# Ledger of designs, part 56: peptides against a protein of PDB entry 5FRP

Target 1, 225 residues: chain A of PDB entry 5FRP
Amino acid sequence: VEWTESIPQIIATREDISKELNQALAKTFIDSDPRVRRTSVMIFNKVPVTEIWKNITNKAIYTSLLHLAREKHKEVRELCINTMAKFYSNSLNEIERTYQNKEIWEIIDTIPSTLYNLYYINDLNINEQVDSVIFEYLLPFEPDNDKRVHRLLTVLSHFDKKAFTSFFAFNARQIKISFAISKYIDFSKFLNNQESMSSSQGPIVMNKYNQTLQWLASGLSDSTK

## One batch from the design tools (peptide; made by RFdiffusion4, then SolubleMPNN)

Design b2_p14_5_s3
Fold by OpenDDE base, seed 3:
Structure b2_p14_5_s3 (fold): chain B 225 residues (1-225), chain A 14 residues (1-14)
Amino acid sequence: as target 1 above (225 residues)
Amino acid sequence: SKTPLLKTIEELEK
């Protein structure tokens, strides 16, 4: 009978420890040392998504994670962007929506909007990274049409106005890129034909080819910077 | 200079 009386105290102690741990973890995301912030973000990469949802119950931690996407420290920011995108995808795949985790889902559901809003920063490196995580984690290739549509609707359902605009711009740009690539191929074929190159159209096509390359390159960050 | 995507965004907002 005496051991049963100790159980509530043990449970209470564990809850207190869990709460304290969550509070301590929340502080690490706003630590002045970027190494500490990096380590905190890495928790989301090292710990299975199911365990994170189970053990990290302080919503401030998730909010802080999302804020790091705009971190001044490049390495931390880049890590955060990849981490949050992956975490979103894993959460959609592995975590059931329940009444108990509703508040956390409300935060996680804003990840797509958070990512698409990064295009407004006007940074080519950030743009490239966001492009990458969209294709890898946010809207991955899915051969099943129903699943693909469902995923898309899920992603869009929590967009703010800016994210929607960014989304449409992104898609419009992709179409333009596709068109440019198609033209690039056509120009390349033309340029590979000696007879065509010797024609009066040769210099004109070469000019268009160069313009197309410049346009394509303008959307890419300098890897050396 | 503005990124191509940002330019596209601005065009859509007009």
Scores: peptide ipSAE 0.295, ipTM 0.879, DockQ to the pose 0.841
Fold by OpenDDE base, seed 5:
Structure b2_p14_5_s3 (fold): chain B 225 residues (1-225), chain A 14 residues (1-14)
Amino acid sequence: as target 1 above (225 residues)
Amino acid sequence: SKTPLLKTIEELEK
């Protein structure tokens, strides 16, 4: 752990990280101690993306990072999912595609697919996290249409079949959620009107309101877990 | 139980 914690400083100060150091770092990502794995993931958060790409040249490190998205240890997994999404976004924004870094990009380009495949795990907590990182890092709000389209195409260009399916399902779900929220608001307004509640439609709207609320809640993880 | 999203995925795979 202590050794791994020193890595960010080393990367920041040294221009040439030895092959041996890269190999050693690669091992930390598969260490049996979740604290070591966590610390390893944190390197990607603490070190600027440009320095990571410059100094971390071992492909196994990047591959291992992606594998941690399915980590059994919850904290490590959650950290990894956030980290890899952020790293992907930062890489797209700051790292040019060159012949020299092609092999690393081949791995990094699979991050979106890796994330969208997490929906198949059938875990509400994971789903919520993936939803969050999609909106924050993968497909953020972009007012420039060309940039937005380019980003979308980049994200989709390396999808496998399952990722495409989950992507479409995700979007369909978002539309449904948006509609449900709109209805929830309308129902709430109706229910807050005494005259409306006293009408014959009152009980009907109340039932629909409850159904809508239940549907919305069913897609959310238990915050107490 | 399956998440709503997973249910949607399965429906699309059909």
Scores: peptide ipSAE 0.282, ipTM 0.875, DockQ to the pose 0.898
Fold by OpenDDE base, seed 2:
Structure b2_p14_5_s3 (fold): chain B 225 residues (1-225), chain A 14 residues (1-14)
Amino acid sequence: as target 1 above (225 residues)
Amino acid sequence: SKTPLLKTIEELEK
């Protein structure tokens, strides 16, 4: 049967093509032109996660993707951060852990740590983006307690020391933010009451209100930058 | 200047 005899050759050809493609793609992630790097990152956004795992087998590609999170070029970096977070989430949801993909998972499992380590760069814009992707992709809202805990444990299981510290700091900040917002609301209600404003507490509450606003604003990035 | 989050991180590392 002639078609059966051609199968090994076809498989070999596909492997060769796949290998060549992977090698070529790996080079694009380290290209000197940021436009080339950007295009490479976009592959992870345009191609379904299942197809990526199937066809992209070169570890260097995944490693390079993660490295771009610290890219000097702002647009490439921002795209990379969103892309890798989304890719992580999609992978957890759609890709099974097997012996064959173990080496790739070892890289992908470091994405949360990679993201939480970005807080050490000391950049408000980066911080805001990392905050966003944490809520959207890493630790999304999940009403099922078991699923939520399982996801959390998965995310934390590959943290380095710095990532853990960053994680705790992040959570502490969120609590502070929520508390500040609550106070802001209370102060606003007080300030909107004429009787309260005419009281001896009026000036005191006004000062606290202003301080709260300043604190909240200090944690926000400048949208114009 | 350090971001508020970085300040918090440094406080936790002490």
Scores: peptide ipSAE 0.281, ipTM 0.873, DockQ to the pose 0.853
Fold by OpenDDE base, seed 4:
Structure b2_p14_5_s3 (fold): chain B 225 residues (1-225), chain A 14 residues (1-14)
Amino acid sequence: as target 1 above (225 residues)
Amino acid sequence: SKTPLLKTIEELEK
């Protein structure tokens, strides 16, 4: 753990990291101690993306990072998911595609697919996190249409079949959520009107309101779990 | 039980 904690500083200060160090670092991602794995993931958060690309040349490190998205340890997994999404976004923004880094890009370009495939795990907590990182890092708000489309195409261009299906399902669900929210607002307005509530439609609207709320809530994880 | 999203995925796969 202590050794791994020193790595960010080393990467930040040194321009040339030895092959041996890269190999050693790769091993930390598969360490039996979750703390070691966590610390390893944190390297990608603490070190500038440009320095990571420059100094971490062992493909196994990147592959292992992606693998941790399915980590059993919740904290490590959550950290990994956020980290890899952020790293992907930063890489797209700051790292030029060259012949030399092509092999690493081949791995990094699979991050979106890796994330969208997490929806198949059937875990609400994971789903929420994936939703979050999609909006924050993968497909962030971009007012420039060309940039937005380019980003979207970049994300999709490396999808496997499952990720594509997941993507469409996600979007379909978002539309449904939007519609449900609209209904919720309408119902809320109705419910806040005493005259409306006293009408024969009152109970009917209340039922629909409750159903809408239940549906919306069904997609949310229990924060206590 | 399946998450709503997973249900949607399965529906799209049919």
Scores: peptide ipSAE 0.284, ipTM 0.875, DockQ to the pose 0.872

Design b2_p14_5_s4
Fold by OpenDDE base, seed 1:
Structure b2_p14_5_s4 (fold): chain B 225 residues (1-225), chain A 14 residues (1-14)
Amino acid sequence: as target 1 above (225 residues)
Amino acid sequence: KKTPLLKEIEKLEE
């Protein structure tokens, strides 16, 4: 009987602690100090996804995380983009959709759209980062066709109009890149053949090779910046 | 200079 009477108090205490923690954490994401914001983002990287979903129940925290993808501080922004993409992937893999976590999923499901919308920012570094996280986390290699299709549909199901446009543009660009790479390979093979280089086609292919390289390089950011 | 992807986006919006 005494045990039963203690249970509500324990539950209440834990709930209060959880609430306080969530409230405190929510404030850190909007802190004026980038270092504080960075630390907050890192929680999502260091803590297992299952524990995050269990303990972080304030939806404002997740919303704030997504918002940081467009923040002014470069380091925090970059960290946030990687973090949210990874978190999305981990969530899809490890978190079951339930009635209780529906509101959080509604936010998390917008991560792909949020990321694809970043392509509208005329910044090559951001573009490259988004490319990277798409391949690594959003649409990773999956040999199972059904799983790939399901994942793709999941990603697209919450796109806004701009995200769809960006998605199509991305795919179009990828096709072009693939074609360019194919040409590059062919040209390289040709140029490595002495007989071919001595032919009348030698200079022509060399020019095409250089053009292809230049085109490919134009899509790369300066790593020194 | 616009990014390559942004250029592709603009093409789709035309």
Scores: peptide ipSAE 0.532, ipTM 0.939, DockQ to the pose 0.791
Fold by OpenDDE base, seed 4:
Structure b2_p14_5_s4 (fold): chain B 225 residues (1-225), chain A 14 residues (1-14)
Amino acid sequence: as target 1 above (225 residues)
Amino acid sequence: KKTPLLKEIEKLEE
């Protein structure tokens, strides 16, 4: 653990990391101790993306990072999911595609597919996290239409079949959520009007309001778990 | 109980 904790500083200060160090780092991602794995993932959060690409050249490290998305240890998994999504976004923004880094990009380009495949896990916590990283890192708000489309195409270009299906399902759900929110707003306005509530429609709208809230809430993870 | 998204996935696969 202590050794791994020193890696971010080393990467930040050194121009080149030895092959041996890369190999050693690769092993930390599959260490039996969750603390070691966590520390390893944190390297990608603490070190600038440009320095990571420069110094971490062992493909196994990146592959191992992606595998941690399905980590059994909740904390490590959650950290990994957030980290890889952020790393993907930062890489797209800051790392030029070259002949030298092509092999690493081949791995990094699969991050979106890896994340969208997590939706097949019947776990609300995982689903919620994937939702979050999609909005924050994979397909963030972009006012420039060309950039937005380009980003979308980039994300989709390496999808497997399952990821595509998940993607479409995600979008379908978002549309439904949007509709539900719209209805929620309408119902709320109605319920806030005393005259409307006193009408025969009052109880009906109240029921629909409650149903809408329940539906919206059903998509949220239990924070107590 | 299946997640809402998983339900949507299943609908697309039918």
Scores: peptide ipSAE 0.531, ipTM 0.940, DockQ to the pose 0.832
Fold by OpenDDE base, seed 2:
Structure b2_p14_5_s4 (fold): chain B 225 residues (1-225), chain A 14 residues (1-14)
Amino acid sequence: as target 1 above (225 residues)
Amino acid sequence: KKTPLLKEIEKLEE
């Protein structure tokens, strides 16, 4: 664990990380100790993306990183999901595609598919996390239409069938959520009007308001779990 | 109990 914690500093200061070091690092991602795995994932958070691409050349490291998205240890898994999403976004923004890094890009390009495949896991916490990283890193808000479309096409270009399905499901769910929120707002306005509440529709709208809240809440994970 | 998104996925697969 101790030597692994020193890796970020080494990567930041050295341009010629040895093959041996890469091999050693690769082993830490599959270590039986979750603390070791966590520390390994943190390398991708602590080191600039450009330095990662320059110094981590063993493709097994990247493959192992992606694999941790489905690991059983909750803390490591959650860290991995956030890390790989952010790393993907940073890579798209800062790393050029070259002949030398082609093999690594082939792995990195599968990150969106990997993430969207996580929706098949019946876990509300995982779903919420994937939602979060999609909005923050995969498909962030972009006012420029051309950039937004280009980003979207890049994300989708390496999807498998399951990822496409979950993508469409995600969008369908977002539309439903948006509609529910709109209704919630309307109901809230109605309930805050004294004249409206005194009408025959008062009790009816109150019921719909409660149903809408319940529906919205059902899509959220328990923060205590 | 299935997640809302998983339910939506299943609808698309039918």
Scores: peptide ipSAE 0.536, ipTM 0.940, DockQ to the pose 0.791
Fold by OpenDDE base, seed 5:
Structure b2_p14_5_s4 (fold): chain B 225 residues (1-225), chain A 14 residues (1-14)
Amino acid sequence: as target 1 above (225 residues)
Amino acid sequence: KKTPLLKEIEKLEE
């Protein structure tokens, strides 16, 4: 753990990291101690993306990072999911595609597919986290239409079949959520009107309101867990 | 109990 914590500084100060150091770092991602794995993931958060690409050349490190998305240790997994999504976004923004870094990009380009495949895990917490990183890092708001389309196409271009299915399901769910929210608003307005509530429709709308709330809540993970 | 997203996935696979 201690030596791993020094790696960010080493990467920042050295222009060339030896093959041996890369190999040693690769081992930390599969270390039996979750603290070591966590520290290793944090390197991607503490070191600028440009320096990571420059100095971390062992493909196994990137591959191992992606594998941690399905880590059994909750904290490490959650950190990894956020880290890899952010790293993907930063890479798209700051790293040019060259012949020299092609092999690394082949791995990084699979991050979106890796994330969308996590929806097949029947876990609301993971589901919610993936939702969050999609909106924050993978497909963030972009006012420029060309950039937005380009980003979307880039994300989709390396999807496997499962990721595509997950993507379509995700979008379908978002539409449903949006519609439910609209209904919630309408029902709320109705319920706040005394005349409306005194009508025969009052109890009916109240029931629909409750059902809508329940449906919306069912898609959310328990924050206490 | 399946997640909402997983339910949607299953609908698409049918």
Scores: peptide ipSAE 0.538, ipTM 0.941, DockQ to the pose 0.825

Design b2_p14_6_s1 (from b2_p14_6, 5 letters changed)
Fold by OpenDDE base, seed 4:
Structure b2_p14_6_s1 (fold): chain B 225 residues (1-225), chain A 14 residues (1-14)
Amino acid sequence: as target 1 above (225 residues)
Amino acid sequence: TSRQIAGGLTGKEL
């Protein structure tokens, strides 16, 4: 743990990280102690993306980072998911594609697919986290149409079949949620009117309102779990 | 699969 905690500072201060350090760092991602794995993931959060790409040249480190997205330890997994999504976004924004970094990009380009494949775990907490990182890091709001389209195409270009299926399901869900919210608003407006509520439609709309709320709530994880 | 992905949201009609 202590050794791994020192790595961000080493990366920030050293221009050339030894092969040995990269090999040692690679081992920390598969350490039996979740604290070591956590600290290893934190390197990607603490060190600027440009310095990571410069100094971490062992592809096994990046591969191992991606594997931690399916980690059994909840804290490590959650940290990893956020970290890899952010790292992907930062890499797209700040790192040029060169011949020298091609092998690393081949791994990093699979991050979107890795994230979308987490939906198949069928865990509501994981689903919510993946939803969040998609909007925050993978497909963020971009007012420039060309940049937005380019980002979208980049994200999709490395999807596996399962990731595409997840992507389409996600989008379909978003449309349904939007519709449900619209209905919720309409029903709320209706029920807020005393005359409407006292009408023969009052009980019917109340029932639909409750059904809409239940449907919306069913997609939310239990915050206590 | 779509039902699993949406946490049940995609599988239920409103």
Scores: peptide ipSAE 0.023, ipTM 0.661, DockQ to the pose 0.154
Fold by OpenDDE base, seed 3:
Structure b2_p14_6_s1 (fold): chain B 225 residues (1-225), chain A 14 residues (1-14)
Amino acid sequence: as target 1 above (225 residues)
Amino acid sequence: TSRQIAGGLTGKEL
């Protein structure tokens, strides 16, 4: 743990990180202690993206980072998912594609697929987190149409078949959520009208209102878990 | 009937 905690400072101060250091760092991502793995992931959050790309040249480190998205330890997994999504976005914005970094980009370009494939775990907490990182980092709001389309095409260009399926399902779910919210609003307006509530439709709308709320709530993770 | 899709693969009917 202590050794791994020193790595961000070393990366920040040294322009030439040895092959041996990269190899040692790669081992920390697969360490049996989740604290070591956590600290390793945090390197990607503490060090600027440009310095990461410059100094971390061992492709096994990047591959190992992506694998942690499915690890059993909840805290490390959650940290990894956020970290890799952010790292992907920052890399797209700050790192030029060159011949020298091509092999690393081949790994980084799989991050969207890695994230969308997490939906197949069918865990509500994971789903919620993946939803969040998609909106925050993968496909952020962009008012410029050309930039938005370019980002979308970049994300999709490296999808595997399963990721595409998840992508379409995600979009379909968003439409359904939007529809449910619209109905919730309509029912709420109806129920707030005393005349409408006292009508023969009052009990029917109340039932639909409750069903809509239950459906919307069922899509949310249990905050206690 | 609207169906909830948890992660796009599983869901409950509205």
Scores: peptide ipSAE 0.022, ipTM 0.655, DockQ to the pose 0.180
Fold by OpenDDE base, seed 5:
Structure b2_p14_6_s1 (fold): chain B 225 residues (1-225), chain A 14 residues (1-14)
Amino acid sequence: as target 1 above (225 residues)
Amino acid sequence: TSRQIAGGLTGKEL
């Protein structure tokens, strides 16, 4: 743990990280201690993306990072998912594609597919997190149409069939959620009107309101679990 | 499955 915690500082201060250090770092990502794995993932959060790409040249580190997205340890997994998504976004924004870094990009380009494939685990907590990182890092709001389309095409360009399926399902869900929220608002407005509540439609709308809430809630993870 | 994802994992329609 302590050794891994020192790595961000080393990367920040040293221009050249030896092959041996890269190999040692690669081992920390597959360490049996979740704390070590966590600390290893944190390197990607603490070190600027440009320095990561410069100094971490062992492809096994990146591959191992991606594998941690499916780790059983909740905290490490959650950290990894956020870290991967952020790192992907930062890489797209800051790292030029060159012949020299092609092999690393081949791995990094699979991050979107890796994340979308997490939906197949069918875990509400994971789904919520994946939803979050998609909106925050993979497909962030971009007012420029050309940039937005370019980002979308970049994200999709390396999808496998399963990722595409998840992508379409995700979009369909978003539409449904939006519709449900709209109905929730409409029903809430109706129910907040005393005259409307006293009408024959009052009980009917109340029922629909409750059904809508139940549906919305069913898609949310229990924050207590 | 895609329907589970689209239906909020429950596959229930609104």
Scores: peptide ipSAE 0.024, ipTM 0.661, DockQ to the pose 0.167
Fold by OpenDDE base, seed 2:
Structure b2_p14_6_s1 (fold): chain B 225 residues (1-225), chain A 14 residues (1-14)
Amino acid sequence: as target 1 above (225 residues)
Amino acid sequence: TSRQIAGGLTGKEL
């Protein structure tokens, strides 16, 4: 743990990290101690993306990072999912594609597929987290249409079949959620009007309101779990 | 199963 905690400073201060250090770092991602794995993931959060790409040249480190997305240890997994999504976005924005970094990009380009494939675990907490990182890092709001389309095409260009299926299902769900929210608002407005509530439709709308709320709530993870 | 996956992704029908 202590050794791994020193790595961010080393990366930040040294222009060239030795092959031996890269090999040692690669081992920390597969360490039996979850604290070591956690600390290893944190390197990607503490060090600027440009410095990571410059100094971490062992492809096994990146591959191992992606594997931690399915980590059994909840905290490590959650940290990894956020970290890899952010790292992907930062890499797209700040790192040029060169011949020298091609092998690393081949791994990094699989991050979107890796994330979308997590939906197949069928865990509400994981689903919520993946939803969050998609909106925050993979497909963030971009007012420029050309940039938005380019990002979308980049993200989709390396999808496997399962990721595409998840992508379409995700989008369909978002439309349904949007519709449900719209209905919730309409029903709420109706129910807030005393005249409307006293009408013959009052009980019917109340029932629909409750159903809509239950549906919306069922899609949310239990924050206590 | 594919249905469980679909259920996780699409939620229950409204």
Scores: peptide ipSAE 0.023, ipTM 0.659, DockQ to the pose 0.148

